# Peptides against a protein of PDB entry 9GMZ: the designs that were tried, part 120

Target 1, 343 residues: chain A of PDB entry 9GMZ
Amino acid sequence: TGFPLELLTRPATERLAYFENYTVAHPRLKEVYEILMRTIAEPAGASFIFVYGASGVGKTTLRLRVEQKLTELALPKLESDRARVPVVGIEAIAPESRYFNWKEYYTRALITLEEPLIDHKFDYGVRGISRDNFGKINVESKVVAPALRRALENALIHRHPDVFFVDEAQHFGKVASGYKLQDQLDCLKSLANMTGILHCLLGTYELLTFRNLSGQLSRRSVDIHFRRYCADSPEDVQAFKSVLLTFQQHLPLAETPNLVDHWEYFYERTLGCIGTLKDWLKRVLSDALDREATTITLKDLQKRALSVAQCQKMFKEIQEGERQLSETEADVQNLRSALGLGA

## One batch from the design tools (peptide; made by RFdiffusion4, then SolubleMPNN)

Design b2_p15_8_s4 (from b2_p15_8, 7 letters changed)
Fold by OpenDDE base, seed 5:
Structure b2_p15_8_s4 (fold): chain B 343 residues (1-343), chain A 15 residues (1-15)
Amino acid sequence: as target 1 above (343 residues)
Amino acid sequence: MEELKKLAEEMSKPL
């Protein structure tokens, strides 16, 4: 099993695009995918799903694969209900200011939800929201955030997606004082409650800070931890080596590179995060294609590796997130013991 | 190596 050999005769752009679109179904991704798909199918009165894990673990890949699957599963129903959108996914942008820009968030959500391919034009009942000649939403600068919220609520109710995804959702929290962070969560909770649409927030371990701020969110949220591979686990090391073996078979090069023999160096520079690994290999593949190389070498890998300082920073952020989760697990055990529930 | 190959074959399947 490997890349289609015909790619070796194709342009560098097509060879790179193949690898960019290729997804390794690694054990942690498959586990989280199955939990997420089940939770979307049977939310059991949940209004939120939190998917948290290290930066570069593969959360965006998870989102895109779920969006693809939900779209595929909805196709037979979309023929009868032309107003329906099966799934909507946005990425939260880090605000430049001390305040989360709700106006920008609602605008981006509306633009994504109301793509030009939707035959049924919805009237938002809001002056200054229109479609251009290409069917794209135009939001006039005069439209205020409360009006955009009402437009998004109406659009979500009318389009009825199975889930609303927000990637990089930790950006809701970075800029606000603790009080304003709770207000932002209450705004999201209110949007989910008013629309009846399940919201899935994907982000770093900084999302744990959000979960702990609202005891009411905890009752209506499902938590999914997207773990990295750990070098202290023999099973995780074996899985990580198998990911390297899969990637080396799917690099569209004339000579298959030996990535597996360098697994420790790959682990050192990715911390067991498969998204970080894939992005590293994309950069190295691009460089190899630009020079018409038959393979990639350790020197090519070293040229595009993250610095030791970057890895040390990322590792500290991971250790803090993993510590907070282990403390939460210990608190649950302590609570059970205190309730007279056996360990 | 053989076990790694088997795992890599499973990982090569679509999600």
Scores: peptide ipSAE 0.308, ipTM 0.904, DockQ to the pose 0.932
Fold by OpenDDE base, seed 2:
Structure b2_p15_8_s4 (fold): chain B 343 residues (1-343), chain A 15 residues (1-15)
Amino acid sequence: as target 1 above (343 residues)
Amino acid sequence: MEELKKLAEEMSKPL
């Protein structure tokens, strides 16, 4: 099925919004979605889920689709339990300083947890946390990080979300010393343990550092690798071409562009990352709509492509992450062999 | 081409 043909008579803003909101249910996204939904439903004593993969693989799209689904599944229960929030999702910010700002993190988490539509006012027990006339949380500058932590712990316990999402979670790792990274992990672990709320950290392969530094987190974590498509796999190439065909059918243009014939160029400039592909096509679609163009050309694609230098940098970061995973698998095999368990 | 179309139809379904 393609886009609704009625969109061709609609404003450029509505046509662009359709494509922006459109999600291709590609094999890797579907696989990771099913694993993540199952793990949230049955965490089996896990306190953490780590979702890691290349930048632009589609982790934010995965999060948003899981958040949507958890919200839909919770709607019947939310009528009877007005205190419950089904899911909480935040994006971790890269600290401007050498230190992660826990005060800002707790503030953002509290603001996101307290949707204005929740009639049930919770008392945080912390002076300087209030609601505005629109029901939004306001945190006064005088409130210190330990008080915000207690407020968040109490809010998470009271609202009982099925999961707490942290996107771009590799930003917790941008600490200049291994000790500070351990302190960050122990802080997150303590928050999950005190609240009983499952935490899902989504990020780049830099999240593997979190797995390796905390042998206690690893025992209470589920790992989900969101892989890119690889050009050396015939199956992955077919999946990638099918993604191009799907996007081609869902570009709200009068003439369907032939993206599939350019699959190698799309692969070269996306490294098999579907989020990078979608963002590229969104930029090109915007340009085409601004010109009232009937289709997209190769020249339009080339104008909005990532540079070869950007692709080379991204590819190096991917190869390093994929290498670290392969080494971890080899280390497990070596350990099993050394224990006499066989390979 | 037919296999790609079938895969694209599956990918066009909501998650």
Scores: peptide ipSAE 0.300, ipTM 0.903, DockQ to the pose 0.860
Fold by OpenDDE base, seed 4:
Structure b2_p15_8_s4 (fold): chain B 343 residues (1-343), chain A 15 residues (1-15)
Amino acid sequence: as target 1 above (343 residues)
Amino acid sequence: MEELKKLAEEMSKPL
């Protein structure tokens, strides 16, 4: 029920890595994981999955666990089909400019899809894309975004991943004045349609704008809301306390810290977001290990906490997202009621 | 506490 005690004799790097790799299977993560895995297995003609929720709710952890599981499930087929990649996951990068860099996106996607361990060389049909002697993709600077897109389309078709993940997908919404977010969605939609590969976009509540902009995407998308824990719910508070209890048992320290007694402070500084909590605890654990400390104190927690101002900003962003969802749900209910479909 | 321990034990299991 806790960390392996042998870690106490191991280097700080191994102790930290244990905690970094440790995942609490909290109820919301498990729920979203099960929905996502089911939807990937049986997309029912969906081309997109939208996973939205607060920053730091744990979307990246969800992605990584799904990627791991899809890889494990694909292993028997990968032995026979060395061309297959079970899953591809990229992070959308916030553009330095007001424009989303599609060239960089396609390059990252190709590099990620074409891991060095894939012995089966593929001809991308595009000049200036090659593999080095280590099997790593090299993309020449002369290769333009439309050519990289064709290379990615061909690679996705041949590698046939069960899903293509895009983390931080709200960054597609960072379009310059005069460009439509719709054009970005139409580009993604075209990629999904051309490849037949299911796309999963993970991001903040800003992804709700994507859902609302395209009635065609809405017909071909599955929505997954990754909720935070709410202090107004006794069940959510109990789950959050249980997460703290789980983390305190999995901190590789000589003395188990009492995190549960500080649950309100943890809630105040995480807003019920378990990813934010984990990242906070990682920072505090790193500091404790560097000091060869036997435990974590409240003062150690306070040193690495988000500021009240940061939490207030994050909370406003969450409230706006939750409000938009509630309005959308009410609009759907009103539409259903107006159609004579029961609530 | 006992209920929290039970929940924490479930949460400690792999996904």
Scores: peptide ipSAE 0.312, ipTM 0.903, DockQ to the pose 0.886
Fold by OpenDDE base, seed 1:
Structure b2_p15_8_s4 (fold): chain B 343 residues (1-343), chain A 15 residues (1-15)
Amino acid sequence: as target 1 above (343 residues)
Amino acid sequence: MEELKKLAEEMSKPL
């Protein structure tokens, strides 16, 4: 079990691309993947899925693996229904101002839905939306947000994806006032209701603040907590060490580095976040390949590690998010106990 | 170490 040994004779670009495309199927990723796939298949009247967890826990990896799987499962139907897109995924952009840029959001969503491989020209019913000779969507600057919304609603209805993914969805919550934040929630709710498309919002723990502002969204949403590995759990430590062992075997280097012996240092600088770990190892692998090195050392790891100050900041943000969830879980338990439903 | 190896073998499988 390891990387294909033939990679040792391949260019550094192919060796790096192998590791970039490699995904460790770690327990938390498998669990969240199974819950998410099941919820997409059987939404049971849910309009939203909220996936929240630490920055660098692996939410984007989860999204990409679900997108791949939904595409694979849809292939037999796509031959007969050439209008259908199985899944659409976008990243929400941080607002440059106190306002979320809905024009940019709708434009990106339309561009992603309308990739050139779709032979069926759809009339968006909106002047200033066109396809070029390569099938790429062009949106003129004169097109206003309400018109882009109608175009996106029509495109989502016509393409009928099984889910619409929005990564970095905490950026919807980065608005100057509570009223405007409610308006953003009502905008998303209306888009999901008008299209009948299930929306999956992936984000940091800041997404909880956004989710909690609408009791109506909470009633039609499924929550998925993508947890990090915790050093106070023996099972989580064992899983984290096994992730290190797996990455160690999948680094396309002539000599297998011993990452497992440094597990505490890896934990200190990743906070149990596997995405942060992968990104760190990718940077170190790139440096090793550029030097034609046979292995990676502790010094190579130290050179590309997050600073202690960065880790302290990230850890504080994680602790605040985990605290808010624990309070919510306790409130649910107190409510259940008060209702006589038991633990 | 043996338990870690078994878990790593499971993690090496595709999702």
Scores: peptide ipSAE 0.304, ipTM 0.903, DockQ to the pose 0.891

## One batch from the design tools (peptide; made by RFdiffusion4, then SolubleMPNN)

Design b2_p16_1_s1 (from b2_p16_1, 6 letters changed)
Fold by OpenDDE base, seed 2:
Structure b2_p16_1_s1 (fold): chain B 343 residues (1-343), chain A 16 residues (1-16)
Amino acid sequence: as target 1 above (343 residues)
Amino acid sequence: VEPPPLVSEPVEPAPL
């Protein structure tokens, strides 16, 4: 069980691409994947799914695996319903201004929803939305945000995806006032309600602030916490070591590096976040391949590691997010006690 | 060449 040995004779680009595309099905990823797939299949009247966790925990990997699986499951239906798109995934951009750019959001969503290979071209009913000679959507600068919203609503209804993914969704929360944040939530809620399309927002723990502002979303939302591995849990340490062993076996190098013996150093510089670990190993692998090295060394790892100051900052952000969740659990218990319900 | 598995099971390390 390891990388295909034939990769050792392949170009550095193919060796790197193998590792980039390789995904360890670690316990937390599997758990969250199963919950997310089940929730998408059976929303039970939910309009939103919130997936939150540390930066670099692997949320984008989760999204891509779910998008792939939903696409595979939809293939038999797409033969009969050529208008259908199985899944839509976008990444939210941090606003350059104190205001969220809804026009840009709707434009990006439309461009992503309407891939060129769809046989049945949809008329958006909006002047200034066209297709180029390659079938790609073009949105003229004159098209206003309310018109783009109507175009997106109509496109989502017509294409009927099983889910609409928004990655880095904490960027919706990066606005100058709580009132504007509520308006943004109400806009997303209205889009989900008008289209009947389930929305999945993936983000950092900053997404909790956004989620908590709408008590009305709470009744129609499912929460999924994508936890990091914790060094105080023996099971989490074992899972983290297992991930290191798996990556060790899947680094396309002539000599298998011993990553597992350095697990504490990997933990120190990743905080138990597997995405951060993969990105680190990818950078180190790239450097090793560029040098035609047979293996990676501790010195190569150290050269591409996050600084202690970066890790300390990331750890504070994680601790604050984990604290907010623990307070929410305590608040539920306090509410139950105040209602005369047992613990 | 079969495409590499998109999702791989983590190998449990033998107890070091």
Scores: peptide ipSAE 0.013, ipTM 0.478, DockQ to the pose 0.174
Fold by OpenDDE base, seed 3:
Structure b2_p16_1_s1 (fold): chain B 343 residues (1-343), chain A 16 residues (1-16)
Amino acid sequence: as target 1 above (343 residues)
Amino acid sequence: VEPPPLVSEPVEPAPL
């Protein structure tokens, strides 16, 4: 079934919002979703989950769907425990400075834990943290990062989320020295250990550098590789074409555009990343709606496509990440062979 | 009209 035909009579904003909110349950998303949900339910003593993959593979979509599902599953418990938050998700910000802003991170985490649906005011035991008349957390400028950390530790213990999500977690690594990365990982590990809350870090293949630096995190962490679709796999090509067909049917336009016949061009400019595809189609749809167009054309697609140079850069970053994982898999096989476990 | 499910499985293209 395509989009609701009634959308054709609706404002451009509603038509765009429909497509923005629409999610294709493509095979890789479903697989990673099932693994992630199972790991959250049964962490088996893990303190961390790492979800890594290409930029634009759909990690944010995965997070939002898991957050939604954990919220739905928690509803019966939330009636009895009004202090509980089922899940918390934040996005790590690229530091404007050479230093990760822990004060901002803790402040954002506190604000997210304290969304206005929670009638029960919690005292963080920290002066200069208050709620406004709308229940929104206000943090005074005088509050220092160690105090915000204690407030977050107390809030996480009290709210007891099933998982704490950090999206774009590769931004922890952009601190120019490997030493600072270890200190940041030790800080996150300490937060997870002190609160007993499972942390899920979602990010690019730059997260693999964090695994290699912290042999202590490796023992208490689960890895989930969110793979792109590969053009050398017939199954992956078929799945990618299927996604194009589904998006084609869900673009709220009077005339259904033929996206599937252009699958190679879509693949070339997305590298098999469904998030990149969705964002591209969203931009093209917005342009079409602004022109009151009945459909989208190849020219409309070309206008909003990533440049070949951008795709080449992104592809090199993907190939390096995929190579590092393949080498790690080979090292595991070599270790098994050396141990006499058989291949 | 119920809003379409926020998540749907991709429709397989009919074999050409």
Scores: peptide ipSAE 0.010, ipTM 0.505, DockQ to the pose 0.154
Fold by OpenDDE base, seed 1:
Structure b2_p16_1_s1 (fold): chain B 343 residues (1-343), chain A 16 residues (1-16)
Amino acid sequence: as target 1 above (343 residues)
Amino acid sequence: VEPPPLVSEPVEPAPL
């Protein structure tokens, strides 16, 4: 149990890369992974999956692990169907203006669908979309958003991924007016319906505002709450400490640091978010390797910790999201009770 | 309530 001891003789870059690539299979990640994998396999007429949770809870890690697994499961079919892509994942960009940049979204999605290794040249039927000699998609500046949409629709139909991931999907909601937000929802809904491709939107609790605006999306969506670990739950505290122990064993240092004895300080500065914890430990490990240090100290942790003010801001955003979900859960329970469905 | 002593059950890195 622990990192390969041979890493202690390896360059700092290999030692850091080992820790970067290391993923703790913590209970919440495993739970959400299993729900997401089942929902992708059996969408039951759903067009959307919403995965929401705190910033730094591990949503990007979840996406990457699901993408890896879907790719592995598809390999035997990909040998016969060279046109198929098993999964596509993009990150939604924060709008520079009060408007979402659909042109950029469609361009990024097309570039991601068209990896260089796909020998089967698809003609998008759109002038100004081409492949270079390296197979990379080039989109000319003259290509307008409606033409890029048609190209993406055709590409999604031809490549037929099992799911289309959109990370940071709360950025769709960062628009100046409610009607434009509805138009964006209708745009995504239309894309999913026209292609027949299941869309998974991953985001912060701001994604709930976006999800709740379309009562029509709610009927064709599956919701997955990626919860943080809560200090008021003994089980969550134990899981968080077990994650610290696992990271402690997988830091490629000559002396194993005692992270577990500092669990309260780690909790205070991560709010129970394992992605935030991993990113913190990665920064501290990088600093330790740069100094050729044998271990990590509390002083090294303190140097790379989020400030109390940052944690207080993040905690308010989490509490508001958790409150909105608790109210929604109570509304469901009240509806069930009013329908004579037992609790 | 002091949290129970960490019995080092290795969170087996299930190959996720």
Scores: peptide ipSAE 0.012, ipTM 0.468, DockQ to the pose 0.050
Fold by OpenDDE base, seed 4:
Structure b2_p16_1_s1 (fold): chain B 343 residues (1-343), chain A 16 residues (1-16)
Amino acid sequence: as target 1 above (343 residues)
Amino acid sequence: VEPPPLVSEPVEPAPL
């Protein structure tokens, strides 16, 4: 079934919001969703989950869908435990400096944990952290990062989320030296250990650097690879065409555009990344709605496409990440063979 | 009104 035809009589804002909120359950998203949900339910003593994949593969969509599902599953329990938050999710910010801003991270995490709807006020035990009259957390400029960390540790223990999500987590790795990267990992590990809260870090293939540096994190981490669709796989091409057909049916336009016939052009400009595809189609839909157009054209697509130079850069970053994973898989097989274990 | 399904299943394209 396509979009609700009633949307054709609705404002452009409602049409755009429909498409923005629409999510295709494409095979890779479904697979990673099921693995992630299972791992959150049964962490088996893991303290970390790493979800890595290409930029624009759909990691933020995955996070938001898991957050929604965990919230829905927790609703019956939240009536009895008013202090509990089922899930917390933040996006890590790219530091303007060569150093990750832990003060900002802890502040944002505290603000997200302390939604105004939580009746149970928590005392952070830290001077200069307060709630305003609207229930928003205010952090005074004088509060230092170690105090904010203790406040976050206490808040995570008290709210006891099933998982703490950090999106764009590769930004923790933006440090001037490998030694400082280890310090960042030890800081995160200590936070997870002190709180007993499962942390899920979502990011680009730059997260593999974290996996490789901490043989101690590897023993308490689960790795989830969110793959793009590959044009050399017939099954992946078919899945990508299926996604195009689904989006085609869910664009709230009077005339259904034929996206599937242009699948190669969509693949060229998205590299098989469904998030990149959706964001492209959102921009094109917005432009079409602003013009009161009945459909989208190839010219509309071309106007909002990533440049060939952008795609070439993104593709090099993907190839490097996929190479590192393939080498790691080969190293595991070589290690097993060297140990006299079957492949 | 049931909340809209969390995720929509993809529709298989007809063979071109």
Scores: peptide ipSAE 0.012, ipTM 0.505, DockQ to the pose 0.172

